Peptides against a protein of PDB entry 3JWR. Designs and how they scored, part 260

Target 1, 323 residues: chain A of PDB entry 3JWR
Amino acid sequence: TRELQSLAAAVVPSAQTLKITDFSFSDFELSDLETALCTIRMFTDLNLVQNFQMKHEVLCRWILSVKKNYRKNVAYHNWRHAFNTAQCMFAALKAGKIQNKLTDLEILALLIAALSHDLDHRGVNNSYIQRSEHPLAQLYCHSIMEHHHFDQCLMILNSPGNQILSGLSIEEYKTTLKIIKQAILATDLALYIKRRGEFFELIRKNQFNLEDPHQKELFLAMLMTACDLSAITKPWPIQQRIAELVATEFFDQGDRERKELNIEPTDLMNREKKNKIPSMQVGFIDAICLQLYEALTHVSEDCFPLLDGCRKNRQKWQALAEQ
Target 2, 298 residues: chain A of PDB entry 3JWR as posed
Amino acid sequence: TRELQSLAAAVVPSAQTLKITDFSFSDFELSDLETALCTIRMFTDLNLVQNFQMKHEVLCRWILSVKKNYRKNVAYHNWRHAFNTAQCMFAALKAGKIQNKLTDLEILALLIAALSHDLDHRGVNNSYIQRSEHPLAQLYCHSIMEHHHFDQCLMILNSPGNQILSGLSIEEYKTTLKIIKQAILATDLALYIKRRGEFFELIRKNQFNLEDPHQKELFLAMLMTACDLSAITKPWPIQQRIAELVATEFWEQGDQVGFIDFVCTQLYEALTHVSEDCFPLLDGCRKNRQKWQALAEQ

## One batch from the design tools (peptide; made by RFdiffusion4, then SolubleMPNN)

Design b2_p20_5_s2 (from b2_p20_5, 10 letters changed)
Fold by OpenDDE base, seed 5:
Structure b2_p20_5_s2 (fold): chain B 323 residues (1-323), chain A 20 residues (1-20)
Amino acid sequence: as target 1 above (323 residues)
Amino acid sequence: SAAEEEARRLEEEIRERIAA
């Protein structure tokens, strides 16, 4: 396609020029082409292109295929969300120095997973899918959408001309897919809530060890969640804009819940309760985010900007809640 | 089943998007 030709021929700017190592990164000013260029740079600077012998054209096609399989009519869970998740992963790996703690296969899997973790998201949560008796709810009992996202990811990876993993051995391929699946499934917040206690306890007791395979898996899951939720860590103007996108999507779900399911939406998804957004954001930060970024910062102190950003935004939301 | 049909539909959509 013309888009592929343009991307493949384009000069890829440095990570410094693109500012993709910054935790404060914003994609708002970037074109779709620039987001694709950023993605290429992430793969290159993580040595994934070289180490796994990726063909440039194949990588370009894969990126475009992933982007095309996000819906444009979804306010938040779109390509830009996936891109921002991947950028946070890149920043955590580079600036946060987590790269030194992981294998190349784990890094490869995490980056693919971050970009793919919400493929074909429909702007509704698992609860809605279940309550609406959607066909996907018949395929999967738990983490319905996350299973779907992984299936989409796998289909793209196996599509002609998109096989960025073709340079891997059979064992490397299997390992990578396993980690991708685990990482995507870990983005189900319900699973995060279920598992985070073990992670926090290991940190608290100073027993956390990445050489333990189970703890490694747990860490990768927590890292995925930290990147997935990283909007809460962004500079306040960026945080506000993203919060508006999230609210828009949630309100759209709430409207559908009333219309299609004849139920009253929860406050989070109720357009009439928009005045509760600041207090709900404070609650979300306290219940979900703070402990995660504290624990992540304990694993790598260079991830502190995420924690600091989260704390600053809590103060901003609290101030609004008090008005 | 309805679920299998939905899965098939989605696979076709992905193929179309990739091919475009």
Scores: peptide ipSAE 0.122, ipTM 0.801, DockQ to the pose 0.019
Fold by OpenDDE base, seed 3:
Structure b2_p20_5_s2 (fold): chain B 323 residues (1-323), chain A 20 residues (1-20)
Amino acid sequence: as target 1 above (323 residues)
Amino acid sequence: SAAEEEARRLEEEIRERIAA
């Protein structure tokens, strides 16, 4: 395609020029081509292209295929969300110095997972999929959409001309897919809630050890969630705009819940409860976000900007809630 | 099953949407 030709022929700017190492990064002003260039830079600067012998054209095609398999009519869970998740992962690995704590296969898996974790997202949560009796709910009992996202990811990875993992041994390939699956499944917040207590307790007791395979898996899951939720850490103007996108998508779901399921939506999904957004954001930060970024910062102090951003946005949302 | 048919349909859709 013309898009592939343009991408493959383009000079890829440095990570510094693209600012993709910054935790404060925003994609709002970037074209789709620029987001693809950023993604190439992430793979290159993490040494994934060289270490796994990726062909440039194949990587370009894969990126474009992933982007194309996000829906354009979804307000938040689209390519830009996946791209921002991957950018946060890149920043955490580089600026947050987590790269030195992980293997190349783990890094490869995390980056692929971050970009792929919401493939073909339909703008509705697992509860809606289940309640609507969607065919996907018959295939999977738990983490319905996350299983679907992984299936989409696997299909793209195995598609002709998109096989960025062709340079891996059979064992490396199997290991990478296992980690990708675990990482994508970890983005189910229900799973996060179930598992986070173990992570926080290990940190609190100073017993956290990345050399333990179980703890490594747990950390990768927590890191995925931290990147997935990283919008809450962004500078306030960016946070506000992203929160509006999230609210739009949630309200669209709520409207569908009324129309298709004949139910009154929860406050989170209820357009009529827009005035509760600030207080709900404070609640979300307190219940879900703060402890995670505190724990992540304990693992690597260079991740502090995520925690600091989260705290600052909590103050901003609290101020709005008090009006 | 309906679920298996949907899965096959989705796989086909993905293949058609892969960037060339």
Scores: peptide ipSAE 0.150, ipTM 0.815, DockQ to the pose 0.018
Fold by OpenDDE base, seed 2:
Structure b2_p20_5_s2 (fold): chain B 323 residues (1-323), chain A 20 residues (1-20)
Amino acid sequence: as target 1 above (323 residues)
Amino acid sequence: SAAEEEARRLEEEIRERIAA
């Protein structure tokens, strides 16, 4: 395709030029092509292209395939969300120094997972999928969408001309897929809530050890969530804009819940409760985000900008909630 | 089953998107 030719022939700017090492990064001014270029740079600067012998054209095709498998009519859970998740992962790995704590396979898996974690997201949550009796709800009992995202990820990875993992040994491939699956499934916030207590307790007791395979898996899950939720850490103007996208998608679901399911939506998804967004954001930060970024910062102090951003945005939302 | 049919449909959709 013309798009592939253009991408494959393009000069890829440096990470510095693209600002993809910045925790304050915004994609708002980037074209789709530029987001793809950024993604190439992430793979390159993490040494994934070299270490796993990726062909440039195959990587380009894979990136475009991933992008194409996000829906354009979804307000928030689209390619830009996946891209921003991956960028935060890249920043956490580079600027946050997490790369020094992980293997190349783990880094590879996390980057692929970040880009793929919401593939074919439909703009509705697992609860809606279950209540609407969607066919996907018959395939999976728990984490319905996350299983679907992983299945899509696997299909793309195995598609002709998209096989960025072809340079891996069988064992490396299996390991990578295992980590990808775990990472994507970990983006189910319900699983985060279930598992975070163990992580926080390990941190609190100074017993956290990345050499323990179980703790490593737990950390990767927490890191994925931290990147997935990273919009909450962004500079206030960026945070506000993303919050509007999230609200739009949630309200669209709420509208569908009324119309299709004849139920009253929760406040979070109720368009008539727009005035509660600031207080709900404060609640979300307190209940979900703060402890996570505190714990992450404890693992790597260079991740502090995420925590600091989250705290600053809490103050901003609190101020709005008091109006 | 309906689930298997949905899976097949999704596979076809992905293939079409990749090919486009």
Scores: peptide ipSAE 0.137, ipTM 0.807, DockQ to the pose 0.019
Fold by OpenDDE base, seed 4:
Structure b2_p20_5_s2 (fold): chain B 323 residues (1-323), chain A 20 residues (1-20)
Amino acid sequence: as target 1 above (323 residues)
Amino acid sequence: SAAEEEARRLEEEIRERIAA
């Protein structure tokens, strides 16, 4: 396609020029082409292209294929969300120095997972899918959408001309897919809530050890969630804009819940409760985000900007809630 | 089943998007 030709022929700017190492990164001013260029740079600077012998054209095609399989009519869970998740992962790996704690296969898997973790998202949560008796709810019992996202990811990876993993051995391929699956499934917030206590306890007791395979898996799951939720850490103007996108999508779901399911939506999904957004954001930060970024910062102190950003945004939301 | 048909449909959609 013309898009592929344009991308493959383009000079890829440095990570410094693209500012993709910054935790404060924003994609708002970037074109779709520029987001693809950023993605290429992430793979290159993480040494994934070289170490796994990726062909440039194949990588370009894969990126475009992933982007094409996000829906444009979804307010938040679209390509830009996936891209921002991957950028946060890149920043955490590079600026946060987590790269030094992980294998190349784990890094490869995490980056692919970050980009792929919401493929074909429909702007509704698992609860809605279940309650609407959607066919996907019959395919998967738990983490319905996350299983679907992984299935989509696998299909793209195995599609002709998109096989960025073709340079891997059979064992490396299996390992990578396992990690990708676990990472995508970890973005189910219900699973995060279930598992985070173990992670926090290990950190609190100073018993956290990445050499333990179980703890490694747990860490990768927590890292995925930290990147998935990273909008809450962004500079306030960016945070506000993203919060508006999230609210839009949630209210759209709430409207559908009323219309299609004859259910009164929860406050989070209720357009009539818009005035509760600031207090709900404070609650979300306290209940979900703060402990995660605190724990991540304990694993790598260079991830502090994420925690600091989260704390600053909590203050801003609290101030709005008091008005 | 409806689930299998949905899976098939989605697979076709992905193939079409990748080919485009």
Scores: peptide ipSAE 0.124, ipTM 0.800, DockQ to the pose 0.019

Design b2_p20_5_s3 (from b2_p20_5, 11 letters changed)
Fold by OpenDDE base, seed 1:
Structure b2_p20_5_s3 (fold): chain B 323 residues (1-323), chain A 20 residues (1-20)
Amino acid sequence: as target 1 above (323 residues)
Amino acid sequence: SAAAAAAEALAKRIAEEIAA
């Protein structure tokens, strides 16, 4: 395609030029081509292209395939969300110094997972999918969409001309897929809530050890969530804009719940309750976000900008809630 | 603690709304 030709022939700017190492990164001004260029740079600077012998054209095609399999009519859970999740992962690995704590296969898996974790998202949550009796709800009882996202990820990875993992041994391939699956499934917030207590307790007791395979898996799950939720850490103008996108998508779901399911939506998804967004954001930060970024900062102090951003945005939302 | 329990309950509710 013309898009592939343009991408494959383009000079890829440095990470410094693209600012993709910054925790304060914004994609608002970037074209789709520029987001793809950023993604190439992430793979290159993490040594994934070299270490796993990726062909440039194959990587370009894979990136474009991933982007194509996000829906444009979804306000928030689209390519830009996946891209921003991956960028936060990249920043956490590089600026946050987490790269030094992980294997190349884990890094490869995390980056692929971050880009792929919401593939073909419909703009509705698992509860809606289940209540609407969607065909996907017949395949999976829990983490319905996350299983679907992984299925889409696997489909793309196995598609002709998109096989970025072809340079891996059989064992490396199996390991990578296992980690990708675990990482994508970890983005189900219900699973995060169930598992985070173990992580926080290990940190509190100073017993956290990445050499333990179970604790490694737990950490990767927490890191995925931290990147997935990273919009809450962004500079306030960026945070506000992203919150508007999230609200738009939630309100769209609420409208569909009324129309299609004949139910009254919850406050979070009720367009008429827009005035409660600030207080709900404070609750979200306190209940879900703060402890995670505190724990992550404990693992690597260089991740502090995420925690600091989250704290600053809590203050901003609290001020709005008091009006 | 009571505070921790309350936070957990809120977290679960929010998680249910957002994802599951």
Scores: peptide ipSAE 0.032, ipTM 0.723, DockQ to the pose 0.360
Fold by OpenDDE base, seed 5:
Structure b2_p20_5_s3 (fold): chain B 323 residues (1-323), chain A 20 residues (1-20)
Amino acid sequence: as target 1 above (323 residues)
Amino acid sequence: SAAAAAAEALAKRIAEEIAA
């Protein structure tokens, strides 16, 4: 396609020029082409292209395929969300120095997972899918959307001309797919809530050890969540704008819940409860975000900007809640 | 503690609303 030709022929700017190592990164000013260029740079600077012998054209095609399989009519869970998740992963790996703690296969899997973790998202949560008796709810009982996202990821990876993993051995391929699946499934916030206590306890007791395979898996799950939620850490103007996108999508779901399911939406999904957004954001930060970024900072102190951003945004939301 | 339990309950509720 013309788009592929343009991308494949384009000069890829440095990570410094693209600012993709910054935790404060914003994609608002970037074109779709520029987001694809950023993604190429992430793969290159993580040595994934070289180590796994990726063909440039294949990588370009894969990126465009992933982007194409996000819906444009979804306010938040779209390509830009996936891209921002991947950028946060890249920043955590580089600036946060997590790269030195992981294998190349784990890094490869995490980056693919970050970009793919919400593929074909419909702008509704698992609860809506279940209550609407969607066909996907018949296929999966738990983490319905996350299973679907992984299925989409696998489909793309196996599509002609998109096989970025063709340079891997059979064993490396199997390992990578396993980690991708686990990472995508870990973005189910319900699973995060279920598992985070174990992670926090290990940190609290100073018993956390990445050489333990189980703890490694747990850490990768926590890292995925930290990147997935990283909008809450952004500079206030960026955070506020993203919060508006999230609210838009949630309110759209709430409207559909009223119309299609004849139910009253929860406050989070209720357009009439806009005045509760600041207090709900404070609650979200306190209940879900703060401990995670605190724990991540204990693993790597260079991840502190994420925690600092989260704390600053809590203050901003609290001030709004008091008005 | 009661505070920890309340926080966990809130977290679970938020998680259910967002994801599940």
Scores: peptide ipSAE 0.032, ipTM 0.716, DockQ to the pose 0.361
Fold by OpenDDE base, seed 4:
Structure b2_p20_5_s3 (fold): chain B 323 residues (1-323), chain A 20 residues (1-20)
Amino acid sequence: as target 1 above (323 residues)
Amino acid sequence: SAAAAAAEALAKRIAEEIAA
């Protein structure tokens, strides 16, 4: 395609020029082409292209395929969300110094997973999918959408001309896919809530050890969640804008719940409760986000900007809640 | 603690709304 030709021929700017190492990064001003260029730079600077012998054209095609398989009519869970998740992962790996704690396969898997974790998202949560008796609900009992996201990821990775993992050995390939699957599934916030206590306790007791395979898996899951939720850490103008996108999508679901399912939506999904957004954001930060970024900062102090951003946004939301 | 339990309950509710 013309898009592929343009991307493949383009000079990829440095990470410094693209500012993709910054935790404060915003994609609002970027074109789709520029987001693809950023993605290429992430793979390159993480040494993934070199270490796994990726062909440039194949990588370009894969990126465009991933982007194409996000829906444009979804307010928040679209390509830009996936891209921002991946950028946060990149920043955490580079600026946050987590790269030095992980294997190349783990880094490869995490970056692919971050970009792929919401593929073909439909703008509704698992509860809606279940209650609407969607065909996907017949395939999976739990984490319905996350399983679907992984299926889409796998489909793309195996598509002709998109096989960015072709340079891996059979064992490396299997390992990578396992980690990708685990990472995508970990973005189910219900699973995060279930597992985070173990992670926090390990940190609290100073018993956290990445040399333990189970703890490594747990950490990768927590890191994925930290990147997936990273909008909450962004500078206030960015955070506020993203929160509006999230609210739009949630309210759209709530509207559909009323019309299609004859169900009263929860406050989070209820357009009539728009005035509760600030207080709900404070609750979300306190209940979900703060402890995670605190724990992540304990693993790597260079991730502090994520925690600091989260704290600052809590203050901003609290101020609005008091109005 | 009661405070910790309340926080976890809230977290669970939020998770159910977002993910489940």
Scores: peptide ipSAE 0.032, ipTM 0.712, DockQ to the pose 0.362
Fold by OpenDDE base, seed 2:
Structure b2_p20_5_s3 (fold): chain B 323 residues (1-323), chain A 20 residues (1-20)
Amino acid sequence: as target 1 above (323 residues)
Amino acid sequence: SAAAAAAEALAKRIAEEIAA
């Protein structure tokens, strides 16, 4: 395709030029081509291209395939969200120095998972899928959409010309897929809530050890969530804009709940309750975000900008809630 | 603690609304 030819022929700027190592990174001013170039740079600078012998054209095609399998009519859970999740992962690995704590296969899996974790997202949550009796709800009992996202990820990875994992041994391939699946499933916030207590307790007791396979898996899950939610850490102007996208998508779901399910949406999904957004954001930060970024910062102090950003945005939302 | 329990309850509610 023309798009593939353009991407494959383009000179990929440095991570410094692209600013993809910055926790304050914004994709707002980037073209789709530039987001793809950034993604190539992430794979390259994490040594994934070299270590796993990725063909440049195959990587380019894979990136474009992933991008294509996000819906354009979804306000928030689209390619830009996946891209920003991956960028935060990259920044956490590089600037946050988490790269030194992980294997190359774990890093490979996390980056693929970050880019793929919301593939074919429909702009509605698992609750809506269940209540609407969608066919996907017949396939999976829990984490319905996350299972679907992984299925989409696997489909793309196995598609002709998109096999970026072809350089792996059979054992490496199996390991990578296992980690990808676990990482994508971990983005179900319900699972985060279920598991985070164990992580926080290990941190609190100073018993956290990445050499333990179970704790490693737990950490990777927490790291995925931290990157998935990283919009809350961004500079205030960026945070506000992303919050508007989230609200738009939630309100669209609420409208569908009224129309299709004949139910009154919750405040979070109710466009008539938009005045509650600031207070809901404070609640979200307190209940979900702060402890996670605190714990992550305990694992690596260089991740502090995420925590700092979250705290600053809490203050901003609180100020708005008090008006 | 009671505070931790309340926070957990809120977190679960938010998670149910956002994810499940």
Scores: peptide ipSAE 0.032, ipTM 0.710, DockQ to the pose 0.356; fails the geometry check

